# Ledger of designs, part 4: peptides against a protein of PDB entry 4Z5W

Target 1, 305 residues: chain A of PDB entry 4Z5W
Amino acid sequence: IPDVFLELNKLWYFSAQSNLFNGEMPRSLSNSRSISLLSLRNNTLSGQIYLNCSAMTNLTSLDLASNSFSGSIPSNLPNCLRLKTINFAKIKFIAQIPESFKNFQSLTSLSFSNSSIQNISSALEILQHCQNLKTLVLTLNFQKEELPSVPSLQFKNLKVLIIASCQLRGTVPQWLSNSPSLQLLDLSWNQLSGTIPPWLGSLNSLFYLDLSNNTFIGEIPHSLTSLQSLVSKENAVEEPSPDFPFFKKKNTNAGGLQYNQPSSFPPMIDLSYNSLNGSIWPEFGDLRQLHVLNLKNNNLSGNIP

## One batch from the design tools (peptide; made by RFdiffusion4, then SolubleMPNN)

Design b1_p8_3_s2 (from b1_p8_3, 4 letters changed)
Fold by OpenDDE base, seed 2:
Structure b1_p8_3_s2 (fold): chain B 305 residues (1-305), chain A 8 residues (1-8)
Amino acid sequence: as target 1 above (305 residues)
Amino acid sequence: SKPTNLMF
């Protein structure tokens, strides 16, 4: 990428996604006063990520995902006072979340999916201070760590939480009950154990629940049959989506389906590939907005209602 | 595009 962004003093949006760009990010780009949206996703860019937040006063969205960047997570990003969305997916940092992210009040959407992030306890302890955080994607990190259940953790404005494929141990964390605006929860492909907690059915905005491929035991909580977002249409709040897409992999060999918005996910309960027992509740018939009920590969018994 | 933000 040429170092010509000083001359581009009116450049508001720069999207160079899915090209073959290599080398470092140009210094003039890291100092751009005009850029609001920067996307360099899916290139071969390398070196350390550096952004001059004192210069980049208009930066609202940053997508550097699927590049060959190295080094530390930029600790100065909280100084980018308008920065709302960050996609660092597939950048191999081999790092912890910087402590400075406690001050990241502009942050609304963060992805570190498959970024070799370590220490989930520290990450959640830091990120709970981000009062505007609505979307958090931490999939494919924290390998074999324990998902903290510390009741003091609080994500008041959290709407999308995705922590899949981490081989995480522990239980469904009680602190999620403090996230009443939660719409999408994916904790699939972990080693989570215990029972599915009944308080999940109190999350009135929860339309997408994936707890598949874990070690959950006991009965399906009857409270899941009363999920308000799945009973009635009235709560379909079109919310501002993150500037980065989500990808769900249906099959091992298929490309991931792209979802541009959380609202593009089908209303779903996936409890498949667990050790759940008891009956299928007939009251699942009340979930008139439910598109996908996946209960396969459990120890369920009785009649199919 | 390469998949990012994967859910399984």
Scores: peptide ipSAE 0.071, ipTM 0.799, DockQ to the pose 0.941
Fold by OpenDDE base, seed 4:
Structure b1_p8_3_s2 (fold): chain B 305 residues (1-305), chain A 8 residues (1-8)
Amino acid sequence: as target 1 above (305 residues)
Amino acid sequence: SKPTNLMF
């Protein structure tokens, strides 16, 4: 990428995603006063991620995902006072989230999916201070760690939580009950155990629940039949989506389906590949907005209602 | 394109 961004003093949007760019980010780009949205996703860019936040005063969205960047997570990003959306997916950091992210009040959407992030306890303890955080994607990190269930953790504005494929141990964390705006929860492909907690059915905005491929036991909580977002259409809160897409992989050999917004996910309960027992509640018939009910590969019995 | 935010 040429070092010409100083001359481009009116450049507001720069998208160069899905090209063959290599080398480092040019210094003029890291100092751009005009750029609000920067996407360099899916290239072969390298070097350390450095942004001059004192210069980049208009930066609102940063997508550097699927590049060959190295080094630490840039601890100065909280100084980018307008930065809302960060996609650092598939950047191999081998790091913890910086303590400075406690001060990241502009942050609304963060992805570190498959970024070799370590210490989920520290990550959640830090990120809970991001009061505007709505979307958090931490899939393919924290290998074999324990998902903290500390009741003091608070994500008041959290809408999307995705921590899939981490081999995480523990239970469904009670601190999620402090996230009443939660719309999408994916904790699939972990080693989570215990029972599915009844308080999940009190998350009135929760339209997408993936707890598949875990070690959950006991009955399906009857309270899941009372999920208001799945009973009625009335609570479709159109909120600003993150500037990065989500990808769901249906099959191992297929490309992931791209979802540009959380609202583009089909309303779903996936409890498949657990050790759940008991019956399917007839009151699942009340979930008139439900598109996908996946209960396969459990120990469920009785009649199908 | 390489998918970024993979859900399984």
Scores: peptide ipSAE 0.051, ipTM 0.764, DockQ to the pose 0.878
Fold by OpenDDE base, seed 3:
Structure b1_p8_3_s2 (fold): chain B 305 residues (1-305), chain A 8 residues (1-8)
Amino acid sequence: as target 1 above (305 residues)
Amino acid sequence: SKPTNLMF
């Protein structure tokens, strides 16, 4: 990418995603006073990520995902006082979340999906201080770590939590009960154990639950039949979605489905590939908004209601 | 297949 962004003093949106750009980010781009939305996703850009936050006073969205950047996560990003959305998916940092992210008050949406992030305990302890954080994607990190269950963890404004394919151990953490606005939870493809907690049914905005491919035991909690978002049509006020798309990887031969917002996900309960027992509750018939109920590959018995 | 929500 040429170093010509100094002359582009009116440039508000720069999207150069899905090209063959290599080398470093140009210094003039890292100092742009005009840019609000920057996307360089899916290129071969390299070097250290550096942004001059004192110059980049208009930066609101940053998508650098699927690049060959190296080194540390830029600890100065909290100084970008308008920065709301960060997509760092598939950047191989081999790092922990910087302690400076405790001060990241502008942050609303963060993805580190498949970014070789380490220490989930430290990551969640830091990110809980981001009072405006609504979307958190941490898929394919923290390999074989334990999902912290510390009751003091609090994500008050969290709407989307995706921590899939981490081989995480532990249980569904009780601190998620402190997230009453949670709409989408994906903890699939881990090694989570214990019972599915009844308090999940008290998350009135939860329309998408994926606990599939874990080691959950016991009965399906009856409280899941009373998930308010699945019983009644909420007037889903479409809150501003993150500027980055979500991808659900289906079977290897079908291209992954792209979802531009969380509301584009079908209302779903997926408990498949666990060790759940007991019956299917007849009251699943009350979930009039449910599109997908996936209970396959469990130890369920009795009649199908 | 891993039906996992991923970012790209």
Scores: peptide ipSAE 0.217, ipTM 0.836, DockQ to the pose 0.198
Fold by OpenDDE base, seed 1:
Structure b1_p8_3_s2 (fold): chain B 305 residues (1-305), chain A 8 residues (1-8)
Amino acid sequence: as target 1 above (305 residues)
Amino acid sequence: SKPTNLMF
């Protein structure tokens, strides 16, 4: 990418996604006063990520995902006072989340999906201080760590939490009950154990639940049949979605389905590939908005309602 | 495109 962004003093949106750009980010780009939205996703850009937050006063969205960047996570990003959305998916940092992210009050959406992030306890302890954080994607990190169950963790404004395919140990953490605005929870492809907690059915905005491919035992909580978002056709307030897409793989070998917004996910309960027992509750028939109920590969018995 | 923000 040429170093010509000084001359582009009115450039508000720069999208160079899915090209063949290589080398480093040009210095003029990292110092742009005009840019609000920067997307360089899915290139071969390299070097260390550096942004001059004192210059980049208009930066609101940053998508650097699927590049060959190296080094540390930029600890100065909280100084970008308007920065809301960060997509760092598939950047191999081999790092912990910087302590400076405790001060990241502008942050609304963060993805580190498949970024070799370490120490989930520190990551969640830091990120709980982000009062505006609504979307958190931490998939394919924290390999074989324990999901912290510390009840003091508080994500009051969290709407989307995705921590899939980490081989995480532990239980469904009680601190998630402090997230009453949670709409989408994916904890799939872990080693989570214990029972599915009944308080999940109290999350009135929860329309998408994926607990599949874990080691959960016991009965399906009857409270899941009372998930208000799946009972009533409340006008799903089209909340401002993250400026980055989500990808769900139907099969390991298939291309992932792209979802541009969390609201575009089908209303779903997936509890498949666990060790759940007991019956399927007939009251799942009350979930009139439910599109997908996946209970396969469990120890369930009785009648199918 | 390389898929980002994967869910399983």
Scores: peptide ipSAE 0.059, ipTM 0.796, DockQ to the pose 0.950

Design b1_p8_3_s3 (from b1_p8_3, 3 letters changed)
Fold by OpenDDE base, seed 4:
Structure b1_p8_3_s3 (fold): chain B 305 residues (1-305), chain A 8 residues (1-8)
Amino acid sequence: as target 1 above (305 residues)
Amino acid sequence: SKPTNLLF
């Protein structure tokens, strides 16, 4: 990428995603006063990620995902006072989230999917201070760590939480009950155990629940049949989606289905590949907005209602 | 494009 962004003093949106760019980010780009939206996703860019946040005063969205960047997570990003959306998916940091992210008040959407992030306890303890954080994607990190269930953890504005395929141990964390605006929860492909907690049914905005491929036991909580977002359409809060897409993996060999917004996900309860027992509640019939009920590969019995 | 934000 040429070092010409000083001359481009009116450049507001720069998208160069899905090309063959190599080398480092040019210094003029890291100092751009005009750029609000920067996407360099899916290239072969390298070096350390450095952004001059004192210069980049208009930066609102940063997508550097699927590049060959190295080094630490830029600890100065909280100084980018307008930066809302960060996609650092598939950047191999081999790091913890910086303590400076406690001060990241502009942050609304963060992805570290498959970024070799370590220490989920520290990550959640830090990120809970991001009061505007609505979307958090931490999939494919935290190898065999324990998902902290510390009741003091509070994500007040959290809407989307995706921590899939981490081999995480523990239970469904009670601190999620402090996230009443939660719309999408994916904790699939972990080693989570215990029972599915009844308080999940009190999350009135929760329309997408994936707990599949875990070690959950006991009955399906009857309270899931009263999920307000799946009973009625009334609470479809169109909130600003992150500037990065989501991808659902249908099959190992097929490209994941792209979803540009959380609202584009089909309303779903996936509890498949657990050790759940008991009956399918007839009151699942009340979930008139439900598109997908996946209960396969459990120990469920009785009649199908 | 390689999917970045995977749901499983």
Scores: peptide ipSAE 0.134, ipTM 0.829, DockQ to the pose 0.900
Fold by OpenDDE base, seed 1:
Structure b1_p8_3_s3 (fold): chain B 305 residues (1-305), chain A 8 residues (1-8)
Amino acid sequence: as target 1 above (305 residues)
Amino acid sequence: SKPTNLLF
């Protein structure tokens, strides 16, 4: 990418996604006063990520995902006072989340999906201080760590939490009950154990629940039949989605379906590939907005309602 | 493109 962004003093949107760009980010780009949205996703860019937050006063969205960047997570990003959305998916940092992210009050959406992030306890302890954080994607990190169950963790404004395919140990953490605005929870493809907690049914905005491919035992909580978002056709407030797409794999070998917004996910309960027992509650018939109920590969018995 | 932000 040429070092010509100083001349482009009116450039507010730069998208160079899905090209063949290599080398480092040009210094003029990392010092741009005009850029609000920067997307360099899916290139071969390298070097250390550096942004001059004192210059980049208009930066609101940053997508650097799927590049060959190296080094540490930029600890100065909280100084980008308007920065809301960060997509660092597939950047191999081999790092912990910087302590400076405790001060990241502008942050609304963060992805570190498959970024070799370490120490989930520190990550969640830091990120709980981001009061505006609504979307958190931590998939394919923290390999074989324990999911912290510390009840003091508080994500009050969290709407989307995805921590899939980490081989995480532990239980469904009680601190999630402090997230009453939670709409989407994916904890699939872990080693989570214990019972599914009944308080999940009190998350009135929860329309997408994936607990599949874990080691959960016991009965399906009857409270899941009372998930208000799945009972009533509340006007799904089209909340401002993250400026990064989500991808659901249909099959192991197929390209994932792209979803531009969390609201575009079909309303779902997936509890498949666990060790759940007991009956399917007839009251799942009350979930009039439910599109997908996946209970396969469990120890369920009785009648299908 | 390799999917980013995978839900499984």
Scores: peptide ipSAE 0.228, ipTM 0.849, DockQ to the pose 0.880
Fold by OpenDDE base, seed 2:
Structure b1_p8_3_s3 (fold): chain B 305 residues (1-305), chain A 8 residues (1-8)
Amino acid sequence: as target 1 above (305 residues)
Amino acid sequence: SKPTNLLF
């Protein structure tokens, strides 16, 4: 990428995603006063990520995902006072979340999916201070760590939480009950154990629940049959989506389906590949907005209602 | 594009 962004003093949007760009980010780009949206996703860019937040006063969205960047997570990003969305997916940091992210009040959407992030306890303890955080994607990190259940953790404005495929141990964390605006929860492909907690059915905005491929036991909580977002249409709030897409992998060999918005996800309960027992509740018939009920590969018994 | 922000 040429070092010509000083001359581009009116450049508001720069998208160079899905090219073959290599080398480092140009210094003039890292100092751009005009850029609001920067996407360099899916290139071969390398070196350390550096952004001059004192210069980049208009930066609102940053997508550097799927590049060959190295080094530390930039600790100065909270100084980018308008920065709302960050996609650092597939950047191999081998790092913890910086402590400075406690001050990241502009942050609304963060992805570190498959970024070799370590220490989930520290990450959640830091990120709970981000009062505007609505979307958090931490999939493919924290390998074999324990998902903290500390009741003091609080994500008041959290709407999308995705921590899939981490081989995480522990239980469904009680602190999620403090996230009443939660719409999408994916904790699939972990080693989570215990029972599915009944308080999940109190999350009135929860339309997408994936707890598949865990070690959950006991009955399906009857409270899941009363999920208000799945009973009635009235709560389909079109919310501002993150500037990064989500990808659901249906099959091992298929390209992931791209979802540009959380609202594009089909209303779903996936409890498949667990050790759940008891009956299928007939009251699942009340979930008139439910598109996908996946209960396969459990120990369920009785009649199919 | 390479899938990012994966759900399983």
Scores: peptide ipSAE 0.107, ipTM 0.803, DockQ to the pose 0.941
Fold by OpenDDE base, seed 5:
Structure b1_p8_3_s3 (fold): chain B 305 residues (1-305), chain A 8 residues (1-8)
Amino acid sequence: as target 1 above (305 residues)
Amino acid sequence: SKPTNLLF
């Protein structure tokens, strides 16, 4: 990428995603006063990520995902006072979340999907201080760690939590009950155990629940038949989606379906590939907005209602 | 595009 961004003093949006760019980010780009949205996703860019937050005063969205960047997570990003959305998916940091992210009040959406992030306890303890955090994607990190269940953890404004495919141990954490605005929860492809907690049915905005491919036992909590978002057509407040797409993998060999917004996901309960027992509650018939009920590969018995 | 933010 040429070092010409000083001359481009009116450049507000720069999208160069899905090209063949290599080398480092040019110094003039890292010092751009005009750029609000920067996407370099899906290139072969390398070196350390550095942004001069004192110069980049207009930066609101940063997508550097699927590049060959190295080194630490930039600890100075909280100094980018307007930065809301960060996509660092598939950047191999081999790092912990910086302690400086406790001060990241502008942050609304964060993805570290498949970024070799370590220490989930420290990550959640830091990120709970991000009062505006609505979307958190931590998929394919924290391999074989324990999901912390500390009741003091608080994500008051969290709407989307995705921590899939981490081989995480533990239970469904009670601190999630402190997130009443939660709309999408994906904890699939872990080693989570215990029972599915009844308080999940009190999350009135929860329209997408994926607990599939875990080690859950006991009955399906009857309270899931009373999930308000699946009973009634509530006015889904179209909140501003994160500036990064989500991808649902249908098959191991198929390209993931792209979803630009969390609201584009079909309303779903997926409890498949667990050790759940008991019956299917007839009151699942009350979930008039439910598109997908996946209970396959469990120990369920009785009649299908 | 290569999927970045994977739901499983």
Scores: peptide ipSAE 0.300, ipTM 0.874, DockQ to the pose 0.900

Design b1_p8_3_s4 (from b1_p8_3, 4 letters changed)
Fold by OpenDDE base, seed 4:
Structure b1_p8_3_s4 (fold): chain B 305 residues (1-305), chain A 8 residues (1-8)
Amino acid sequence: as target 1 above (305 residues)
Amino acid sequence: SKPTNLMT
């Protein structure tokens, strides 16, 4: 990428995703006063990620995902006072979340999917201070760690939480009950155990629940049959989605389905590949908005209602 | 495109 962004003093949106760019980010780009949205996703860019937050006063969205960047997570990003959306998916940091992210008040959407992030306890303890955080994607990190269940953790504005494929141990954490605006929860492909907690049915905005491929036991909580978002068409206020897509992989060989918005996910309960027992509640018939009910590969019995 | 935000 040429070092010409000083001359481009009116450039507000720069999208160069899905090209063959190599080398480092040019210094003029890291100092751009005009750029609000920057996407360099899916290239071969390398070096340390550095942004001059004192210069980049208009930066609102940053997508550097699927590049060959190395080194530390930029600890100065909280100084980018307008930065809302960060996609650092598939950048191999081999790091913890910086303590400076406690001060990241502008942050609304964060992805570190498959970024070799370590210490989930520290990550959640830090990120709970991000009062405006709505979307958090931490899939393919924290391998074999324990998902913290500390009730003091508070994500008051959290709408989307995705922590899949981490081999995480522990239970469905009680601190998620402090997130009444939660719309999408994916904890699939972990080693989570215990029972599915009844308080999940009190999350009135929860329309997508994936707990598949875990070690959950006991009955399906009857409270899941009363999930308000699945009973009634509430006008989900389309809050601004993150400036990065989500990908669900249905099969090993096909490209993942791209979802540009959380609202593009089908209303779903996936509890498949667990050790759940008991019956299917007939009151699942009340979930008139439900598109996908996946209960396969459990120990369920009785009649199908 | 390489999927970035994988849900499994």
Scores: peptide ipSAE 0.063, ipTM 0.807, DockQ to the pose 0.882
Fold by OpenDDE base, seed 5:
Order: structure tokens, then C-alpha cells, then sequence
Structure b1_p8_3_s4 (fold): chain B 305 residues (1-305), chain A 8 residues (1-8)
């Protein structure tokens, strides 16, 4: 990428995604006063990520996903006072989340999908201080760690939580009951155990639940038949979605289904590939907005209602 | 089943 961004003093949006760009980010780009949205997603860019937050006063969205960047997560990003969305998916940091992210009050959406992030306890302890955090995607990190269940963790404004495919141990964490605005929960492809907690049915905005491919036992909580978002067509106010798309991938190498907004996900309960027992509750018939009920590969018995 | 992961 040429070092010409000093001349481009009116450049507000720069998207160069899905090209063959290599080398480092040019210094003039890292010092751009005009850029609000920066996407360099899906290139071969390298070196350390550095942004001069004192210069980049208009930066609101940063997508550097699927590049060959190295080094640490930039600890100075919280100094970018307007930065809301960060997509660092598939950047192999091999790092912990910086302690400076406790001060990241502008942050609304964060993805580290498949970024070799370590220490989930530290990550959640840091990120709970991000009062505006609505979307958190941590898929394919924290391999074989324990999902912290500390009740003091608080994500009050969290709407989307995805921590899939981490081989995480533990239970469904009680601190999620402190997230009453939660719309999407994906904890699939872990080693989570215990029972599915009944308080999940009290999350009135929860329309997408994926607990598939875990080691959950016991009955399906009857409270899931009363999930308000699946009973009634609420006028879900389309809140501003993250500036990055979601992908439902069946394989790491396959093109996944792209979803531009969390609201584009079909209303779903996926409890498949667990050790759940008991019956299917007839009251699942009350979930008139439910598109997908996936209970396959469990120990369920009785009649199908 | 092939793993189906939500990611960005």
C-alpha cells in the first residue's frame, strides 16, 4: 500500500479488503486524521499493528482481520477515543488482551475470532470494564481453559456473546444472568458440563442459543419454552450492528454463510450433541418465532409432542 | 458433524 494518505486529507472510508496487499501499513495511513472506517481485511499485510491514536481522531471502525500481522495487540487502541468496532479475527497474536482495554469506553464490538488469544479469565475481567461493549466474539481461542463462573463479572450491555470452539471447561456461567439484553449466545464446541441453567429462559431478548457440542446433562430447562423473544414478535429495535459480518462456517476452509447483522440469524435453540435426558416439552409449541430447534444426538426419550 | 462455528 503506497504511503500517500497524507495527501488524502478528505478520505473518510478506506476499504481495500480481499486483495493481495503485502508489507506493512504505510505510516501516513496510521496517522490519517480523516479516516473513520478502515478495512484491510483478507490481505497478506505483515509487521506490527501500530495506529497513532492522537492523529487518528476520526477512527470509528478498524477491520484488519485475516492478515499476517505479528506482535502484540496494540495497547494504545483505547486512546482512539471514537473507535467502536475492532475486527482482529485470524491475526495470530499469541497474547493476552492488554490491561489498557479496561479504559476502552468507546468500544462497542470486538472480535478476536481465531487470534490465538490466551487467558480467558484475564480477558473477561478486562473487558467487563468496557461499558459500551455489545458484541464480543472470542471463537477459537483459550484452548482447554476454564470458562470463569465468577458472579462478579458484569457485561450489562452485552447483546452478542460468541465463545465457540475453545474446548472450554466449566459450566454455563452465572454472570451471564447479569446480561439482560443478551440476544445471541454461542458457547458451542466446548467441554462445558453440568445442567443447562433455568435462568437462561429469563433472558427475554435471547433469540439465538447455541449450546451444541458440549457435555451438558439433565433435562432441558422448561423455562426455555417461555423465552419471550421466541414466543412473541417483539419489535426488535435494529440497534447498529457491528461493522463486520459474521460467518457460520461448517469447515475452516469453506465459505461460510455470511450474516451482515445478528438480526439476520434465524431464531434458534441448538442443544445438539450433548447428554441431555428427559422429554421434549410440549410447550416448545408456544415458541411461534422459533425457526430452528436442534435436539439431535442427546439421550432424550418419550413422545415427540 | 463438521464443526459449525460463528466467527467474524
Amino acid sequence: as target 1 above (305 residues)
Amino acid sequence: SKPTNLMT
Scores: peptide ipSAE 0.377, ipTM 0.884, DockQ to the pose 0.200
Fold by OpenDDE base, seed 2:
Structure b1_p8_3_s4 (fold): chain B 305 residues (1-305), chain A 8 residues (1-8)
Amino acid sequence: as target 1 above (305 residues)
Amino acid sequence: SKPTNLMT
């Protein structure tokens, strides 16, 4: 990428996604006063990620995902006072979340999917201070760590939480009961244990629940038959989606389905591949908005309603 | 299902 962004003093949007760009990010780009949206996703860019936040005063969205960047997570990103969306998926940091992210008040959407992030306890303790954080994607990190259940953790504005494929131990964390705006929860492909907590059915905005491929035991909480977002067509206020798409892989070899918004996910309860017992509640018939109920590969018994 | 990933 040429170092010509000083001359481009009116450039608001720069997208160079899915090219063959190599080398470092141009210094003039890291100092651009005009750029609001920057996407360099899916290239071969390398070196340390550096952004001059004092210069980049208009930066609102940053997508650097699927590049060969190295080194630390940029600790100065909270100084980018308008930066809302960050996509750092597939960048191999081998790092913890910087403590400076406690001050990241502009942050609304963050992805570190498959970024070799370590220490989930520290990550959640830091990110709970991000008062505007609505979307958090931490899939394929924290390998074999324990999911913290500390009740003091508070994500008051959290809507989308995805922490899948981490081999995490522990239980469904009680601190999620303090997230009344939660719409999408994916904790699939972990080693989570215990019972599914009844308070999950009190999350009135929760339309997508994936707890599949864990070690949950006991009965399905009857309160899941009362999930308000799945009973009634509430006009889900279309709140601003993250600037990055979500991808769901159906099969090992298939390209993932792209979902541009959380609302594009089918309303779903997936409890498959656990050790759940008891009956299927007939009151699942009240979930008129439910598109997918997946209870396969459990110890369920009785009649199918 | 496979987990929801950002396939960036």
Scores: peptide ipSAE 0.297, ipTM 0.887, DockQ to the pose 0.223
Fold by OpenDDE base, seed 3:
Structure b1_p8_3_s4 (fold): chain B 305 residues (1-305), chain A 8 residues (1-8)
Amino acid sequence: as target 1 above (305 residues)
Amino acid sequence: SKPTNLMT
């Protein structure tokens, strides 16, 4: 990408997605005073990510996903006082979340999906201080770590939590009960164990639950039949979605589904591929908004209600 | 486009 952005003093949106750009991000772009939305996703850009946050005073959205950037996560990003959305998916950092992110009050949506992030305990301890954080995607990181259950962890405004395919050990963490606005939870494709906690049914906004492909045991908590968002059609005002899409990979050769917004997800409970026992609760019939109930590959018994 | 924000 040529170093010509100094003259582009009116450039508000730059999207150069899905090209063949290589080399470093141009210094003039890293110093742009005008740019609000920057997307360089799905290129072959390399080098260290550097943004002059003191110059980039209009930066609100950053999508650098699916590039060949290296080095550390830029610790100065919290100084970008308007920066709300960050997509760093598929950038191979091999790093921890910078401690400076505890000060990242503008941050609303963060993705590190498949970014070789390490130390989930430190990551969650840091990111809990991001008071405006609504969407957190940490899929394909933290390989074989333990999901921390520290009761002091608090994500008050969290709406979307996706930590799939990490081989995480541990249980469904009690600190998620402190996230009453949670709408979407994906903890699928881990090594999570224990019972599914009854307090999940108290998350009145939770319309999408994926706990599939874990090692959960015991009965399905009856409280899941009382998930208010699945019983009644709440007119949930669509809150501002992250500027990055979500992708669900289907196991079939059919292309992955793209969801541009959390509201585009079908209302779902997926508990498949666990070791759950007992009966299917007849009261799942009360979940009038439920589109997908997936209980396959468990040890469930009795009658289908 | 390569899927970036993977859900399983």
Scores: peptide ipSAE 0.085, ipTM 0.820, DockQ to the pose 0.920

